# Ledger of designs, part 223: peptides against a protein of PDB entry 4Z5W

Target 1, 305 residues: chain A of PDB entry 4Z5W
Amino acid sequence: IPDVFLELNKLWYFSAQSNLFNGEMPRSLSNSRSISLLSLRNNTLSGQIYLNCSAMTNLTSLDLASNSFSGSIPSNLPNCLRLKTINFAKIKFIAQIPESFKNFQSLTSLSFSNSSIQNISSALEILQHCQNLKTLVLTLNFQKEELPSVPSLQFKNLKVLIIASCQLRGTVPQWLSNSPSLQLLDLSWNQLSGTIPPWLGSLNSLFYLDLSNNTFIGEIPHSLTSLQSLVSKENAVEEPSPDFPFFKKKNTNAGGLQYNQPSSFPPMIDLSYNSLNGSIWPEFGDLRQLHVLNLKNNNLSGNIP

## One batch from the design tools (peptide; made by RFdiffusion4, then SolubleMPNN)

Design b2_p29_2_s2 (from b2_p29_2, 17 letters changed)
Fold by OpenDDE base, seed 2:
Structure b2_p29_2_s2 (fold): chain B 305 residues (1-305), chain A 29 residues (1-29)
Amino acid sequence: as target 1 above (305 residues)
Amino acid sequence: AKVPNRTENSDTSFLTTVPPSVEVERPLD
């Protein structure tokens, strides 16, 4: 990419995604005063990520996903006072979340999906201080770590939590009960154990639940039949979604589905591939908004209602 | 303990922000 962005003093949006760009990010781009949205996703860009946050006063969205960047996560990003959305998916950092992210009050949406992030306990302890954080994607990190159950963890404004395919140990953490606005939870493809907690059915906005491919035991909580978002059409006000799309990755080479907004996901309960026992509750019939109920590969018994 | 068989054919999927790699099927010559 040429180093000509000093002359582009009116450039508000720069999208150069899905090209063959190599080398480092231009220094003039890292100092752009006009740019609001920067997307360089799906290139071969390299070196360290550096942004001059004192110059980049209009930066609101940053997508650097699927590049060959290296080094640490830039600790100065919280100084970008308007930066809301960050997509660092598929950048191999081999790092922890910087402690400076405790001060990242502008942050609304963060993805580190498949970014070799380490220490989930430190990551969640830091990110709970981001009061405006609504979307957190940590899929394919923290391999074989323990999901912290510390009751003091608080994500009050969290709407989307995705921590899939980490081989995480532990239980469904009680601190999630402090997130009453949670709409989407994916903890699939882990090694989570214990029972599914009844308080999960008190999350009135929860319309997408994936707990599949874990080691959960006991009965399905009857409280899941009373999830209000699945009983009635709440007019979910289209809240500002993250500027990055979501993908449902299948294990098969069959093309993953793209979802531009969390509201575009089909309402779903997936508890498949666990060790759950007991009956299927007839009251699942009350969930008139539910599109997908997946209970396969459990130890369930009795009649299908 | 039923080890979740990561059977290759499991319809099971998870969410990510990484686009699926389009395997460009190279046309067989």
Scores: peptide ipSAE 0.385, ipTM 0.735, DockQ to the pose 0.308
Fold by OpenDDE base, seed 3:
Structure b2_p29_2_s2 (fold): chain B 305 residues (1-305), chain A 29 residues (1-29)
Amino acid sequence: as target 1 above (305 residues)
Amino acid sequence: AKVPNRTENSDTSFLTTVPPSVEVERPLD
């Protein structure tokens, strides 16, 4: 990419995604005072990520996903006082989340999906201080670590939590009960164990639950039949979505599904590929908004209601 | 306990922000 952005003093939006750009990010772009939205996703950009946050006073969205960047996560990003959305998916950092992210009060949406992030305990301990954090995607990181269950962890405003395919050990953490606004939870493709906790059914806004491909045991909590978001059409307040799309990775089909917003997800409970026992509750019939109930490959018994 | 045969062919899917390498079916928003 040419170093010409100094001349583009009115540039508000720059999208150069899905091209063949190589080399480093232009220094003039890293110093742009006008840019609000920057997307360089799906290129071959390399070097260290550097942003001059003192110059980039209008930066609100950053998508650098699927590039060949190296080095640490830029610790100065919290100094970008308007930066809300960050997509760093598929950047191989091989790093921990910087402690400076405790001060990242502008942050609303963060993705590190498949970014070689390490130390989930430190990551969650840091990110809990981001009071405006609504969307957190940590899929394909923390390989074989333990999901922390520390009750003091608190994500008050969290709407979307995705920590899939990490081979995480542990249980469904009690600290998630401190996130009453949670709409979407994906903890699929881990090594989570224990019982599914009944307090999940108290998350009144929870319309998408994926706990599939774990080692959960015991009965399905009856409280899941009382999820208010699945009983009634809540007026989904159009909350500002992240500026990055989500993808449902399918194993069998070459094509994934793209979801531009969390609200575009079908209302779902997926508990498949566990060791759950007992009956299917007839009261799942009360979940009139539920599109997908997947209970396959468990130890369930009794009648199908 | 039956170790779930993680057969590569499980229709099981998870969410990510990384696009698949092949054509993405967009749900009609």
Scores: peptide ipSAE 0.368, ipTM 0.752, DockQ to the pose 0.310
Fold by OpenDDE base, seed 4:
Structure b2_p29_2_s2 (fold): chain B 305 residues (1-305), chain A 29 residues (1-29)
Amino acid sequence: as target 1 above (305 residues)
Amino acid sequence: AKVPNRTENSDTSFLTTVPPSVEVERPLD
């Protein structure tokens, strides 16, 4: 990428995603006063990620995902006072979340999916201070760590939490009950154990629940049959989506599904590939908005309602 | 107790922000 962005003093949006760009980010780009949206996703860019937040005063969205960047997570990003959306997926950091992210009040959407992030306890302890954080994607990190259950953790405005395929141990964390606006929860492909907690059914906005491929035991909580978002259409809050798409990875040669917004997800309960027992509740028939109920590969018994 | 045959893990589906290496189908609207 040429070092010409100083001359582009009116450049508001720069999208150069899905190209063959290599080398480092040009210094003029890292100092752009005009850029609001920067997407360099899916290139071969390298070097250290550096942004001059004192210069980049208009930066609102940053997508650097799927590049060959190295080194540390840029600890100065909280100084980018308008920065809302960050996609750092598939950047191999091998790092913890910087302590400076406690001050990241502009942050609304964060993805580190498959970024070799370590220490989930520290990450969640830091990120809970981000009062505007609505979307958090941490899939394919924290390998074999324990998902913290500390009740003091509080994500008040959290709408989307995805921490899939981490081999995480522990239970469904009680601190998620402090997120009453949660719409989507994916904790699939972990080593989570215990029972599925009944308080999940109190999350009135929760329309997508994936707990598949864990080690959950006991009965399906009857409270899941009363998920208000799945009973009635009225709670479809059109909230501003992240500036990055989501993907449902399939292991088959069948293409992944792309979802441009959380509202595009089919209303779903996936509890498949656990050790759940008991019956299927007939009251799942009350979930008139439910598109997918996946209970396969459990120890369920009784009648199918 | 039938051990859940984890070998039928063909349905590895989880959410990410990383594009799959294969063509991404749009969900049916």
Scores: peptide ipSAE 0.364, ipTM 0.745, DockQ to the pose 0.300
Fold by OpenDDE base, seed 5:
Structure b2_p29_2_s2 (fold): chain B 305 residues (1-305), chain A 29 residues (1-29)
Amino acid sequence: as target 1 above (305 residues)
Amino acid sequence: AKVPNRTENSDTSFLTTVPPSVEVERPLD
């Protein structure tokens, strides 16, 4: 990418995604006063991520995902006072989330999916201070760590939480009960154990629940049959989507599904590939908005209602 | 009790912000 962004003093949107750009991010780009949305996703860019937040006063969205960047997560990003959305997916940082992110009040959407992030406890302890954080994607990190169940963790405004495929141990974390606005939860492909907690059915905005491919035991909590968002359409909060799409990864032979908005996900309960027992509750029939109920590969018994 | 074989052939369907390496199907609207 040429170092010409100083001359482009009116450039507010720069998208150069899905190209073959290599080398470092141009210094003039890192100092752009005009750029609001920056997407360099899916390139071969390398070096350390550096942004001059004192210069980049208009930066609102940053997508650097699927690049060959290295080094630490830029600790100065909270100084980008308008920066709302960050996609750092598939950047191999091999790092912890910077403590400076406690001050990241502008942050609304963060993805580190497959970014070799370490220390989930520290990550969640830091990110809970981001009062505007609505979307958090941490898929494919924290390999074999324990998902902290510290009741003091508080994500009051969290709507989308995705921590899939981390091989995480532990239980469904009690601190999620402090997230009454949660709409989408994916904790699939972990090593989570224990029972599915009944309080999960009290999350009245929760329309998408994936707990598949864990080691959950016991019965399906009856409270899941009373998920208000799946009973009635009235709770479809149209919220501004994060500036990055979501993907449902399928097996290598099946195409992935792209979802531009969390609201585009089919209303779903996936509890498949666990060790759940007992019966299927007939009251799942009350979930008139439910599109997908996946209970396969459990120890369920009795009649199908 | 049949141990649920976590066969690699289970639909590895989880959410991510990383595009799949294969063709991205759009959801049917």
Scores: peptide ipSAE 0.379, ipTM 0.749, DockQ to the pose 0.309

Design b2_p29_2_s3 (from b2_p29_2, 15 letters changed)
Fold by OpenDDE base, seed 5:
Structure b2_p29_2_s3 (fold): chain B 305 residues (1-305), chain A 29 residues (1-29)
Amino acid sequence: as target 1 above (305 residues)
Amino acid sequence: AAVPSRTASSDTSFLTTVPPSVEVEIPLD
């Protein structure tokens, strides 16, 4: 990418995603006062990520995902006072979340999917201070760590939580009951154990639940048959989606499904590939908005309602 | 008690913000 952004003093949006750009990010781009939206996703950019937050006063969205950047996570990003969305997916940091992110009050959406992030306890302890955080994606990190169950953790405004494919140990954490606005939860492909907690059915906005491929035991909580978002349409709050798309990885090497908004996900309960027992509740028939109920590969018994 | 063999559930379905690699299905002729 050429170093010409000093001349582009009116540039509001720069999208150069899915090209063949290599080398470092231009210094003039890292100092742009005009840019609000920056997307360089899916290139071969390298070097250290550096943004001059004192200059970049209009920056609201940053997508650097799927590049060859190296070094540390930029600890100065909280100084970008308007920065709301960050996509750092598939950047190999081999790092912890910076302590400075405790002060990241502008942050609404964060992805580190497959970014070699370490220490989930520290990451959640830091990110709970981001009071405006609505979307958190931490898939393919924290390999074989324990998911912290500390009741003091609070994500009050969290709507989307995805921590899939981490081989995490522990239980469904009680601190998630403090997230009443939660719409989407994916904890699939972990080593989570214990019972599925009944308080999940009190999350009135929860329309997508994936707990598949864990080691959960006991019965399906009857409270899941009363999930208000799956009973009636009235609570579908159209909230601002993150500026980055989601992808459902399927087994087939064929293209994963792209979802531009969380509202584009089919209403789903996936409890497949666990050790759940007991019967299927007939009251799942009350979930008139449910599109997918997946209970395959469990120890369930009795009649199918 | 039969230890349920963790059949590696073939179905690697989870959410991410990384596009799946377009494995070009080379058409087997």
Scores: peptide ipSAE 0.339, ipTM 0.724, DockQ to the pose 0.307
Fold by OpenDDE base, seed 2:
Structure b2_p29_2_s3 (fold): chain B 305 residues (1-305), chain A 29 residues (1-29)
Amino acid sequence: as target 1 above (305 residues)
Amino acid sequence: AAVPSRTASSDTSFLTTVPPSVEVEIPLD
C-alpha cells in the first residue's frame, strides 16, 4: 500500500479488503486524522500493528483480520478514544489480552477469533471492565483451558458472546446470568460438562443458543420453553451491530453463511451432540419465533411432541 | 465400562469472524 494518506485529509472510509496487499501498513495511514473506518481484512500485510492514537482521533472501526501481522497486541489502542469495533481475527499473536484494555471504555465490539490468544481467565477479567462491550468473539483460542466460573465476573451490557471451538473445560458459567441483555450465546465445540442451567431461560432477549458438541448431561431445562424472545416478536431494538460480519463455518461447505448483523441470525436452539436425557417438552410448541431446534445425537426418550 | 467417545460430529458449525475463504485449520485431534 503506498504511503500517500497524509494528502488524503478528507478520507473518512478506507476499504481495501480481499486484495493481495503485502508489506507493512503505511506510516501515513497509522497517522491519519480523517479516517473513521479502516478495513484491510484478508490481505498479506506484515510487521507490527502500530496506530498513532493521538493522531487518529476519528478512528471508530478497525478491521485487520486475516493478515500476516506479527508481534504484540497494540497496548495503546485504549488511547483511541472513539475506537468502538476491532476485528483481529486470524492474526497470530501468541499473547494474552493487554492489561491496558481495562481502560477501553469506547470498545463495543471485539474479535480475536483464531488469533492464538492465551489465558481466558485473564482475558475475561480484563474485558469485564469494558462497560460498553456488547459483542465478544474469542472462537479458536484458549485451547484446552478452563472456562472460568468466577461469580465476580460481570458483563452487564453483553449481547453477543461467541467462544466456540476452544476445547474449553468447565460448566456454563453462573456469571452469564448477570448479562440480562444477552441475545446470542455460542459455546459450541468445547468440552463443557455438567447440566444446562435453568437460569438460561431467564435471559429474555436470548434468541440464538448454541451449546452443541459438548459433554452436557441431564434433562433439557423446561425454562427454555419460556424464552420470551422466541415466544413473541419483541421489537428487537436495532442495536448498533459490529462493523465486521460473522460467518457460520461448516466442515463440508467452503461457503460459510455470512451474517452482517446479529438480527440476521435465525432464531435457534442447538443442543445437538451432547449426552442429554429425558423428554422433549411439548411446550417447545409455544416458541412461535423459533426457526431451528436441533436436538440430534443425545440420549432423549419418550414421544416427539 | 468405557463410555463410548461419541465421535464429535464432522459437522463443525460454529460462529467466527474469519472469512470462509481463509482456511482455518481446526486441529482435528
Scores: peptide ipSAE 0.343, ipTM 0.731, DockQ to the pose 0.567
Fold by OpenDDE base, seed 1:
Structure b2_p29_2_s3 (fold): chain B 305 residues (1-305), chain A 29 residues (1-29)
Amino acid sequence: as target 1 above (305 residues)
Amino acid sequence: AAVPSRTASSDTSFLTTVPPSVEVEIPLD
């Protein structure tokens, strides 16, 4: 990308997604006073990510995903006082989340999907201080770490939590009960164990639950049959979605579903590929908004209602 | 009772922010 952005003093939006851009991010772009939305996703950009947050006073959204950037996560990003959305998916940082992110009050949506992030305990301890954090995507990180169950962890405004395919150990963490606005939870493809906690059914906004491909045992909590968002349509609070799309990965590379907003997900309970026992509750029939109930590959018994 | 071996379910259906066409297949062991 040429270093010509100093002349573009009115540039509000720059999108150069899915091109063949090589080299470093232009210094004039990293110092742009006018830019609000920057997307360079799916290029071959390299080097260290540097943003002059004192100059980039209008920056609200940053998408650098699927680039060849290296080094640490930029610790100065919290100084970008208007920065709300960050997509750093598929950047190989091999790093922890910076402690400076405790001060990241503008942050609403963060993705590190497949970014070689380490230390989930530190990451969650830091990110709980982001009071405006609504969307957190940490898929394909923290390999074989333990999902912290520390009751002091608090994500009050969290709506979307995706921590899939991390091989995480532990249980469904009690601190998620402190997130009453949670709409989407994906903890699939981990090594989570124990029982599915009954308090999940108290998350009245939860319309998408994926706990598939774990080691959960015991009965399905009857409280899941009372998820209010799946009983009635009225609880679908459309909140501002992140500026980055979501994808449902499938084994067939060609068959990934793109979702531009979390509200575009089909209402779903996926508990498949666990060790759950007992019966299927007939009261799942009360979940009139449920599109997908997946209970396959468990130890369930009795009658199918 | 032998816990049935987790047949590697062909459904790697989890959520990401990376387009599937650009994701290198990380073999899920």
Scores: peptide ipSAE 0.337, ipTM 0.719, DockQ to the pose 0.569
Fold by OpenDDE base, seed 4:
Structure b2_p29_2_s3 (fold): chain B 305 residues (1-305), chain A 29 residues (1-29)
Amino acid sequence: as target 1 above (305 residues)
Amino acid sequence: AAVPSRTASSDTSFLTTVPPSVEVEIPLD
């Protein structure tokens, strides 16, 4: 990318995604006062990520995903006082979340999906201080770590939590009950154990639940038949979506599904590939908004309602 | 009782922000 952004003093949006750009990010771009939206996703950009947050006073969205950047996560990003969305997916950091992110009050949406992030306990302890954090994607990190169940963890405004395919140990963490606005939870493809907690059914906005491919035991909580978002349409608050799409990976010859907004997800309960027992509750029939109920590969018994 | 070796689904279905090699956009209704 040429170093010409000093002359582009009116540049508000720069999208150069899915190109063949290589080398480092131009210094003039890292110092742009005008830029609000920066997407360089799916290139071969390299070097250390550096942003001059004192210059980049208009930066609101940053997508650097699927690049060859190296080094640490930029600890100065919280100084970008308007920065709301960050997509750092598929950047191989091999790092922990910087402690400076405790001060990241502008942050609303964060993805580190497949970014070689380590120490989930530290990551969650830091990110809980991001009071405006609504979307958190940590899929394909924290390999074989334990999902912390520390009751002091508090994500009050969290709407989307995706921590899939981490081989995480532990249980469904009680601190998620402190997230009453949670709409989407994906903890699939982990090594989570214990029972599915009944308090999940108290998450009145939860319309998408994926707990598939874990080691959960016991009965399906009857409270899941009372998920208000799946009973009625009334509470679909169109909140501002992340400036980055979501993807549902499928292994079938049908490509991955892209979802531009969390609201585009089909209402779903996936509990498949666990060790759940007992019956299927007939009251799942009350979930009139439910599009997908996946209970396959469990130890369920009795009649199908 | 032999615990049936539950073959983990060959189908890796989970959410990410990393695009797959082949994308299918779902239209917003």
Scores: peptide ipSAE 0.342, ipTM 0.725, DockQ to the pose 0.272

